Peptides against a protein of PDB entry 6FBK. Designs and how they scored, part 48

Target 1, 90 residues: chain A of PDB entry 6FBK
Amino acid sequence: EDTGVRVELAEEDHGRKSTIALRLWVEDPKKLKGKPKDNGAIEFTFDLEKETPDEVAQEMIESGFFHESDVKIVAKSIRDRVALIQWRRE

## One batch from the design tools (peptide; made by RFdiffusion4, then SolubleMPNN)

Design b2_p20_6_s4 (from b2_p20_6, 7 letters changed)
Fold by OpenDDE base, seed 1:
Structure b2_p20_6_s4 (fold): chain B 90 residues (1-90), chain A 20 residues (1-20)
Amino acid sequence: as target 1 above (90 residues)
Amino acid sequence: REERRERIERSKERNRRAAE
C-alpha cells in the first residue's frame, strides 16, 4: 500500500546493532502539517528491540510534523520498513 | 525519546534553511 509516507535507511545496515538510522518524508502534500518550508526529510534513530512504530509515530505527531489523523499511516510506514529490515537481517 | 524529538526539530530547521 502506498501510504504517501516514505521511510528509508539513512545508513547502511550491517545487521550488527539494534539501533538503525532512518529517514522519513511525505510524498503526499495533504499529509504534511505546518509550514511548507519546514518540510523535508526527517532523520531519526529507531531501536529494533525497544521501540515500536506506534510510539515513534506518536512522537512525530506531538512534534507537529503530521496531523493526528495520520498517526496510523505514519506508524504503518515505519512498521513496514522496519519489518523489511528485520527480514533482511534473518 | 527527548533525543529523538531534538533530532526531528534539527531536521526541520535544516529543511527550513535549505528552502530559503
Scores: peptide ipSAE 0.404, ipTM 0.838, DockQ to the pose 0.648
Fold by OpenDDE base, seed 3:
Structure b2_p20_6_s4 (fold): chain B 90 residues (1-90), chain A 20 residues (1-20)
Amino acid sequence: as target 1 above (90 residues)
Amino acid sequence: REERRERIERSKERNRRAAE
């Protein structure tokens, strides 16, 4: 499913740490909040054991990166990438 | 939480500057 939000590893994952570096950016301009020039890619860390996609997505909404209506889309995008990373670690 | 927020805000600022 194309969410219009892309999430990828910002660093090579060696499967050694519970924390990973991710990069997130919007591919669908309708999902950007504010001026497009303010909303390029963002890099953030994600703790695979302690954090949830929903919590992280909510923080991004509060930061004004996305519309409140897109919180579930952002969360899904993070969740899908995280799941893929976890599957590849096994 | 706070560290992530600050990092996001810094990223927004960097993006704005890069577009100008």
Scores: peptide ipSAE 0.401, ipTM 0.836, DockQ to the pose 0.632
Fold by OpenDDE base, seed 5:
Structure b2_p20_6_s4 (fold): chain B 90 residues (1-90), chain A 20 residues (1-20)
Amino acid sequence: as target 1 above (90 residues)
Amino acid sequence: REERRERIERSKERNRRAAE
């Protein structure tokens, strides 16, 4: 599913750590909040064992990167990428 | 959570500079 938000690994994943580096950016401009010049890619860490896509998405909303109404879309984008990474580790 | 928030804000600042 095309959410308009893209998430990828920011580093090579060797499957050794519970924490991964991710990069997130918007492909659909209407998902952005605030000034366009602030809206490049975001790099962040994600703990595969302790963190949830919903909580991380909420932090991004609170930082003013996305509209409150898009929290579930952002969470889904993170969840989908994390699932793919976990499947590839097996 | 605080560390991630700070990293996000640094990303916003970097993006702003790159767009100028």
Scores: peptide ipSAE 0.396, ipTM 0.835, DockQ to the pose 0.700
Fold by OpenDDE base, seed 4:
Structure b2_p20_6_s4 (fold): chain B 90 residues (1-90), chain A 20 residues (1-20)
Amino acid sequence: as target 1 above (90 residues)
Amino acid sequence: REERRERIERSKERNRRAAE
């Protein structure tokens, strides 16, 4: 499903760490909040054992990058990417 | 949570500078 939000690995994943570096950016400008010039890619870490996509998405909303109404879309985008990474580690 | 927030804000600032 095209959420309008893309999430990719910001580093090569060797499957050795529980923490991964991710990069997130918006492809659908309707999902952006604030000034467009502020809204390039976001780089962040994600702990596969301790963190959840919903909690991380909420932190991004609190930072003012997204509208509150889009938290589930952001969370889904992170979840989908994390699932792919975990599947590839198996 | 704090370190992630700081990293997000650094990303926003970098994006702003790159667009100027």
Scores: peptide ipSAE 0.407, ipTM 0.839, DockQ to the pose 0.657

Design b2_p20_7_s2 (from b2_p20_7, 7 letters changed)
Fold by OpenDDE base, seed 1:
Structure b2_p20_7_s2 (fold): chain B 90 residues (1-90), chain A 20 residues (1-20)
Amino acid sequence: as target 1 above (90 residues)
Amino acid sequence: SMPEKIIKLDLEAIRKKKKE
């Protein structure tokens, strides 16, 4: 499903470490219920062993990047990208 | 395409909460 939110690697992944740098941005704002405060790409580190997409999404909401009503959409976009990265590592 | 503006977000705060 197209969430309207895109997540990509901010670095080349060689599968050597449990942490990865990601970038997240809005491609289609119509898919969101709220309005993001910034149009830039958010760069963040994600720990594949310890972090969850839901927790990271909540942190982004608390930081003011997204409305709380869009937490599940943001979490899904992160989850889908993380799953793809993990599949490629195997 | 990715926006030119990059916003760096430190998630250390939430990670510390998980340790509690």
Scores: peptide ipSAE 0.623, ipTM 0.875, DockQ to the pose 0.663
Fold by OpenDDE base, seed 4:
Structure b2_p20_7_s2 (fold): chain B 90 residues (1-90), chain A 20 residues (1-20)
Amino acid sequence: as target 1 above (90 residues)
Amino acid sequence: SMPEKIIKLDLEAIRKKKKE
């Protein structure tokens, strides 16, 4: 359940926008199969209506931030955070 | 804790490059 990847809101969520700013970073690199490109936090926008965690994760891999073998771990981390945000809005 | 270094990722730009 603990992916070793952490995702947090980069802004206050007032539940008004379909787009949210997120930050993603590796908390426990031992959970990943590959070595991440950078140790920094990745800041990105996520459209709750149009985007999926899998698509965003794949785009991060294509950008070289993570190894392709870790796409599902990254996607799960995003999905879990997005779900929490959506549940808080309802 | 969150790293001090922030990497701003423009996903839209990535998507556009994929279509080229």
Scores: peptide ipSAE 0.628, ipTM 0.883, DockQ to the pose 0.925
Fold by OpenDDE base, seed 3:
Structure b2_p20_7_s2 (fold): chain B 90 residues (1-90), chain A 20 residues (1-20)
Amino acid sequence: as target 1 above (90 residues)
Amino acid sequence: SMPEKIIKLDLEAIRKKKKE
């Protein structure tokens, strides 16, 4: 499913550490129910062992980047990218 | 395409404030 939200690595992943740098931005705003407050790419670290996409997405909403109604869309975007990264590490 | 503007979000700092 195309969420309209893009998540990419902000660094080259060598599979050596549990934390990764990611960048998240809106590619298709029509897929979102709310309107994002900023058009920039959000750069953040994600701990593959300790963090969950849902928690990180919720924190982004609390920070004011997205409407609360889009938390699941944001979470899914992060989850899908994280899953892909983990797949490549195997 | 990647936006030119990069917003650095420190989630750890946010979490720390929530626990206080």
Scores: peptide ipSAE 0.629, ipTM 0.883, DockQ to the pose 0.939
Fold by OpenDDE base, seed 5:
Structure b2_p20_7_s2 (fold): chain B 90 residues (1-90), chain A 20 residues (1-20)
Amino acid sequence: as target 1 above (90 residues)
Amino acid sequence: SMPEKIIKLDLEAIRKKKKE
């Protein structure tokens, strides 16, 4: 499913550490219920062992980047990218 | 297709502030 939110690696992944740098941005705002406050790409670190996409998405909303109604869309975007990264490592 | 503007978000710092 196309969430309208894109998540990509901000660095090369050599599969050596549990923490990765990601960048998240809105590619299709029509897929979101709310309007993001900023058009920039959000750069953040994600711990593959300790963090969950749902928790990170909630924190982004609390920071004011997205509306609370879009938490599941943001979380899914992160989850899908993280899954691809994990599959590539194996 | 990635925006030129990069917003650096330190989630760890945010979590620490919430626990204080």
Scores: peptide ipSAE 0.628, ipTM 0.883, DockQ to the pose 0.925

Design b2_p20_7_s3 (from b2_p20_7, 9 letters changed)
Fold by OpenDDE base, seed 1:
Structure b2_p20_7_s3 (fold): chain B 90 residues (1-90), chain A 20 residues (1-20)
Amino acid sequence: as target 1 above (90 residues)
Amino acid sequence: SMPERVIRLDLEALRKKREE
């Protein structure tokens, strides 16, 4: 599903760490219900063992990057990328 | 393509700040 939000690795993943650096940005704003406050890429660390996409998305909203109505879209974007990374590690 | 500007977000720091 095309969420309009893109998430990519900010580093090469050699499958050695439980944490990964990701970058998230909006490619299609019209797919979001709210208006993002910034058009830059958000770089963040994601712990594959301890964190969840939904919690991270909620924290991004608290930081003011997205409207609360878009939490599920942001979470899904992170989840899809994380799943892909984990599948590639196997 | 990825935007030129990168905003580094420290989620751990955010969590600590929220709990204070």
Scores: peptide ipSAE 0.517, ipTM 0.853, DockQ to the pose 0.940
Fold by OpenDDE base, seed 5:
Structure b2_p20_7_s3 (fold): chain B 90 residues (1-90), chain A 20 residues (1-20)
Amino acid sequence: as target 1 above (90 residues)
Amino acid sequence: SMPERVIRLDLEALRKKREE
């Protein structure tokens, strides 16, 4: 499902490390219940072994990038991309 | 398309600040 939030690799993934650099931005703001604070791309490191999409999404909300009501949408966007990356590693 | 502006978010730093 298209969440309206896009998540992409900020680096080439060689499948060698547990951490990956990701960029997240809003492509379709209509999919969000709230209005995002910034229209830029958020670059962040995601540890495939230690972090969860839900925790990262919550931290982004606490940072003021998204409304609390959109935590599930943001988390899903990250989860979907992370799953795809993990599938490609196999 | 990807926005020109990129915001670097240090989640680890945020976590540490929250725990303090």
Scores: peptide ipSAE 0.512, ipTM 0.850, DockQ to the pose 0.948
Fold by OpenDDE base, seed 4:
Structure b2_p20_7_s3 (fold): chain B 90 residues (1-90), chain A 20 residues (1-20)
Amino acid sequence: as target 1 above (90 residues)
Amino acid sequence: SMPERVIRLDLEALRKKREE
């Protein structure tokens, strides 16, 4: 499913660290229920062992980047990218 | 394509603030 939210690596992943740098931005705002606060890319560190996409998404909502109704869309976008990264590491 | 403007988000700082 295309969420309209894109998540990409902000660095090369050599599979050595448990943390990765990611960038997240909106490609298609029509797929969001609310209107995002900013049109820039959000750069953040994600710990593959300690963090979950839902927790990170919730923190982004609390920071005001997205409407609360879009938490699951944001979480899914992060989850899909993280899963892909983990699959490539194996 | 990725936007030119990048916002750095410190998640640990947010978590710490929320737990206080």
Scores: peptide ipSAE 0.515, ipTM 0.853, DockQ to the pose 0.918
Fold by OpenDDE base, seed 3:
Structure b2_p20_7_s3 (fold): chain B 90 residues (1-90), chain A 20 residues (1-20)
Amino acid sequence: as target 1 above (90 residues)
Amino acid sequence: SMPERVIRLDLEALRKKREE
């Protein structure tokens, strides 16, 4: 599913760390219910062992980047990328 | 394509504040 939100690695992943640097940005704002506050890329560290996409998405909303109604779509975007990264590590 | 402007978000700091 195309969420309109893109998440990519901000660094090369050699599968050695439990943390990864990610960048998230809106590719298609029409997919979102709210209007994102900023059009820049959000860079953040994601701990593959401790963090969840839902919590990270919520934190982004609390920071004002997205409307609360878009928490699930943001979380899904993160989840999908994280899953792909973990798959590649195996 | 990747936007030119990058915003660094310190999620750990946010989590700590929420848990206080």
Scores: peptide ipSAE 0.517, ipTM 0.853, DockQ to the pose 0.878

Design b2_p20_7_s4 (from b2_p20_7, 7 letters changed)
Fold by OpenDDE base, seed 1:
Structure b2_p20_7_s4 (fold): chain B 90 residues (1-90), chain A 20 residues (1-20)
Amino acid sequence: as target 1 above (90 residues)
Amino acid sequence: SMPEKVIKLDLEALRKKREE
């Protein structure tokens, strides 16, 4: 599913550590219910062992990047990218 | 394509701030 939100690695993944740097940005704002306050790419660290996409998405909303109604779409975008990264590590 | 502007977000710092 195209969420309208893109998530990519901010660094080359060598599969050596549990933490990865990611960048998240909006490609299609029409897919979101709310309006993001910033048009930039959000760079953040994600711990593959300890963190969940839902928690990270909620934290981004609390920081004011997205509307609360878009938590699921943001979480899905992160989840899909994280899953892909994990699959490539196997 | 990725936007030129990059916003650095420290989630750990945010979590600590929320707990305070």
Scores: peptide ipSAE 0.607, ipTM 0.875, DockQ to the pose 0.937
Fold by OpenDDE base, seed 5:
Structure b2_p20_7_s4 (fold): chain B 90 residues (1-90), chain A 20 residues (1-20)
Amino acid sequence: as target 1 above (90 residues)
Amino acid sequence: SMPEKVIKLDLEALRKKREE
């Protein structure tokens, strides 16, 4: 499913550390129920061992970047990218 | 297609503040 939210690596992944730098931005705002506060790319670290996409998405909402109604679509975008990164590491 | 503007978000710092 195309969420309208894109997540990409902010750095080259050599598969050596459990934390990765990611960038998240909106490609298609029509896919969101609310209106994002900012139009930039959000850069953040994600711990592959300790963090979950749902928790990170909730923290982004608490920071004011997205409406609470879009928590699941943001979480799915992070989850899908993280899964691809983990599959590539294997 | 990535926006030129980049916002660095320190989620670890936010978690620490919330738990204090």
Scores: peptide ipSAE 0.603, ipTM 0.873, DockQ to the pose 0.917
Fold by OpenDDE base, seed 3:
Structure b2_p20_7_s4 (fold): chain B 90 residues (1-90), chain A 20 residues (1-20)
Amino acid sequence: as target 1 above (90 residues)
Amino acid sequence: SMPEKVIKLDLEALRKKREE
């Protein structure tokens, strides 16, 4: 499913670290219920062992980047990218 | 395409505040 939110690696992944740098931005705002407060790419570190997409998404909401109604779609976009990264590491 | 503007988000700091 196309969430309208794009998540990509901000660095080359050599599969050596449990933490990865990601960038997240809105690609299709029509897919969101609310209006994002910023048009930039959010760069953040994701710990593959300790963090969950839902928690990270919620933190982005609390930071004011997205409306609370879009927490799940943001979380899904992160989850999908993380899953892909983990798949490539195998 | 990747936006030119990059916003660095310190998630660790946010987590710490949440746990307090």
Scores: peptide ipSAE 0.608, ipTM 0.875, DockQ to the pose 0.877; fails the geometry check
Fold by OpenDDE base, seed 4:
Structure b2_p20_7_s4 (fold): chain B 90 residues (1-90), chain A 20 residues (1-20)
Amino acid sequence: as target 1 above (90 residues)
Amino acid sequence: SMPEKVIKLDLEALRKKREE
């Protein structure tokens, strides 16, 4: 499903470390229930072994980037990208 | 396409603040 939120690698992934740099931004704001505070891309690190998409999404909301009603759509976007990265590593 | 503006988010710092 197209969440309207895009997540991409901010660096090349050589499959050697558990931490990756990601960038997340809104591609289609109409798919969100709330209005994001910023139109920029959020750059963050994600630990493939220790972190979950839901936790990271919640932290972004607590920072004010997204409305609380959009936590699941943000988490899904992160999850989908992380899954692709992990599948490519295998 | 990706926006030109990039916001660097330190998640570790956020976690620490939440626990304080």
Scores: peptide ipSAE 0.607, ipTM 0.876, DockQ to the pose 0.924

Design b2_p20_8_s1 (from b2_p20_8 with P1M E6K T11S E16R K19L)
Fold by OpenDDE base, seed 2:
Structure b2_p20_8_s1 (fold): chain B 90 residues (1-90), chain A 20 residues (1-20)
Amino acid sequence: as target 1 above (90 residues)
Amino acid sequence: MKPKRKFKVLSLEELRELLE
């Protein structure tokens, strides 16, 4: 399902390392329960082997980017993109 | 205690430029 949150690679993925650079932004704010901050996008690194979408989402909440009620939708957006990246690597 | 994750915040303008 469309979460209204987009996640894309912030760098070309050559499948050489376990870490990837991601860029996340709100594409459809009406899909979120809370009102996100007026940011353009958030870029961060994600370790495919050590980290989880839920952990990153929670950290985004703690940083004030999203309301806690949207932690799962944010996590899903990250998870979905990560899955695509992993599938492409295999 | 885990270190805080580093987030790079882009402006709306920066994002638009990237999407164009």
Scores: peptide ipSAE 0.716, ipTM 0.916, DockQ to the pose 0.750
Fold by OpenDDE base, seed 3:
Structure b2_p20_8_s1 (fold): chain B 90 residues (1-90), chain A 20 residues (1-20)
Amino acid sequence: as target 1 above (90 residues)
Amino acid sequence: MKPKRKFKVLSLEELRELLE
């Protein structure tokens, strides 16, 4: 399912750290209910062991990057990427 | 009260350069 939000590694993952750097940006704003900020991308660290995509998405909303109605779609985009990263590590 | 998460914001120009 294409969320219209793309998430990629902001750094090469060697599978050594529990934290990874991610880059998130909107490819298709029509998939979002609200109007996201007019920026290019958002980079952040994510702890694979301690954090959840939903928590990070909520913090993005609190920071004003997305409308509250889009928290789930943002969380899904992060979750999907994190899953792929975890699968690749195993 | 948890600390505010740090986010690095890239401009559209910066993103375009990364995607090239």
Scores: peptide ipSAE 0.714, ipTM 0.914, DockQ to the pose 0.737
Fold by OpenDDE base, seed 1:
Structure b2_p20_8_s1 (fold): chain B 90 residues (1-90), chain A 20 residues (1-20)
Amino acid sequence: as target 1 above (90 residues)
Amino acid sequence: MKPKRKFKVLSLEELRELLE
């Protein structure tokens, strides 16, 4: 499913550490229920073993980047990318 | 209380440069 939110690695992943650097940005704002901030992208670290996409998405909302109604779509975007990264590591 | 997560915000121009 195309969430309209894109998540990519902010750095090359060599599979050596449990943390990865991610970059998230909105490609299609029409897919969101609320209006996100007028930012280019958001970069953050994600611990593959300790953190969850839902928790990070919630923290983004608390920081004011997205509307609360879009927590699930943001979380899904992160989840899909994280899953892909983990699959490539195996 | 959890520490506030650090988010680095990039401008649209910065993103464009990265995607090119």
Scores: peptide ipSAE 0.714, ipTM 0.915, DockQ to the pose 0.749
Fold by OpenDDE base, seed 4:
Structure b2_p20_8_s1 (fold): chain B 90 residues (1-90), chain A 20 residues (1-20)
Amino acid sequence: as target 1 above (90 residues)
Amino acid sequence: MKPKRKFKVLSLEELRELLE
């Protein structure tokens, strides 16, 4: 499902580290219930072994990037990309 | 308590340049 939120690698993934750099931005704000901030993109590191998309999404809400009502859609966006990255590593 | 996660915010212009 298209969440309207795009997540991509912010750096090339050689599959050697448990941490990856991700870049997240809104492509379709209509998919979100709240109005996201007027940011271009958000970059952050994600530990494939220690962190979860839900926790990171919640931290984004707490940081004011998204409305609390959109935590699940943001988490899904991260989860979907992480899944693809992990698939490519195998 | 856990430390606050570091988020790097890019401007729309920066993003456009990266996606180009």
Scores: peptide ipSAE 0.715, ipTM 0.915, DockQ to the pose 0.771

## One batch from the design tools (peptide; made by RFdiffusion4, then SolubleMPNN)

Design b2_p21_1_s1 (from b2_p21_1, 9 letters changed)
Fold by OpenDDE base, seed 1:
Structure b2_p21_1_s1 (fold): chain B 90 residues (1-90), chain A 21 residues (1-21)
Amino acid sequence: as target 1 above (90 residues)
Amino acid sequence: SPPPVLWRAERVDGKYVFTRV
């Protein structure tokens, strides 16, 4: 599903560590209900063992990067990328 | 290609700290 939010690896993944660097940005703002804080990318760390996409998305909203109505869209975007990364590590 | 990175976030005491690039 095209959420309008892109999430990509910010580094090469060698499958050796639980923490990875990701980049998130809005590709199609029309897919969002609210207006994002900025039009650039957010580079953030994500712990594959301890963190969840929903909690990370919520923290971004609490910091004002996205409207609260878009939490599920942001979370899904992160989840989809994380799932792909974990799949490639198998 | 991705747009420029404007923010960086890292965990500090279990909470994200966002820094403007």
Scores: peptide ipSAE 0.772, ipTM 0.953, DockQ to the pose 0.824
Fold by OpenDDE base, seed 5:
Structure b2_p21_1_s1 (fold): chain B 90 residues (1-90), chain A 21 residues (1-21)
Amino acid sequence: as target 1 above (90 residues)
Amino acid sequence: SPPPVLWRAERVDGKYVFTRV
């Protein structure tokens, strides 16, 4: 499913670190229920072994980057990218 | 093409700290 939120690697992944840099931005704002804080990208660190997409998304909402009604959309976008990265590492 | 990075986030004492670029 196209969530309207894009998440991509901000660095080349050599499969050696548990922490990676990701970039997140809104590609299609019409798919969000609320209005995002900004129209730029957020670059953030993500620990593949310790963090969850839901918790990371919640922190972004609490910081005001997205409406609380969109937490699951943001989490899904992160989850889909993280799953793909982990699959490629196997 | 991704838009410019406007915010950076890193863990500080277990919480994200967001800084404006």
Scores: peptide ipSAE 0.773, ipTM 0.953, DockQ to the pose 0.825
Fold by OpenDDE base, seed 3:
Structure b2_p21_1_s1 (fold): chain B 90 residues (1-90), chain A 21 residues (1-21)
Amino acid sequence: as target 1 above (90 residues)
Amino acid sequence: SPPPVLWRAERVDGKYVFTRV
């Protein structure tokens, strides 16, 4: 599903580290209920073993990057990318 | 292509610290 939020690896994944760098940005703001904080990308670390997309999304909301109504959209975008990364590691 | 990175986030004491680029 096209969430309007894109998440990509910010680095090459060699499948060795539990922590990876991701890059997140709004590709289609029409998909969001609220107005995002900025029009650029957020580069963030994500621990594949310890962190959850929902918690990460919530932290972004609390920091004002997205409206609270869009937390699930952001979380889903992160989740989908993380799942893909994990699948490719297998 | 991705837009410019405006923010970086890393864990500090269990919480993300967002730094403006």
Scores: peptide ipSAE 0.774, ipTM 0.953, DockQ to the pose 0.823
Fold by OpenDDE base, seed 4:
Structure b2_p21_1_s1 (fold): chain B 90 residues (1-90), chain A 21 residues (1-21)
Amino acid sequence: as target 1 above (90 residues)
Amino acid sequence: SPPPVLWRAERVDGKYVFTRV
């Protein structure tokens, strides 16, 4: 599903580290219920072994980057990218 | 193409700290 939120690797993944750098940005704001904080990208670290997309999304919401009603959309976007990365590592 | 990075986040004491670029 096209969430309107893009998440991509901010670095090359050689499958050696549990922590990776990701970039997240809004590609289609019409798919969100609220208004994003700004129109730029967020570059963040993500630990593939310890962190979950839902918890990361929640922290972004609490920091004011997205409206609370869009937490699941943000989480799904992160989840889909993380799943793809993990699949490629296998 | 992706927009410019305006924020960076890293874990500090188990919580994300967001820094404006």
Scores: peptide ipSAE 0.772, ipTM 0.953, DockQ to the pose 0.803

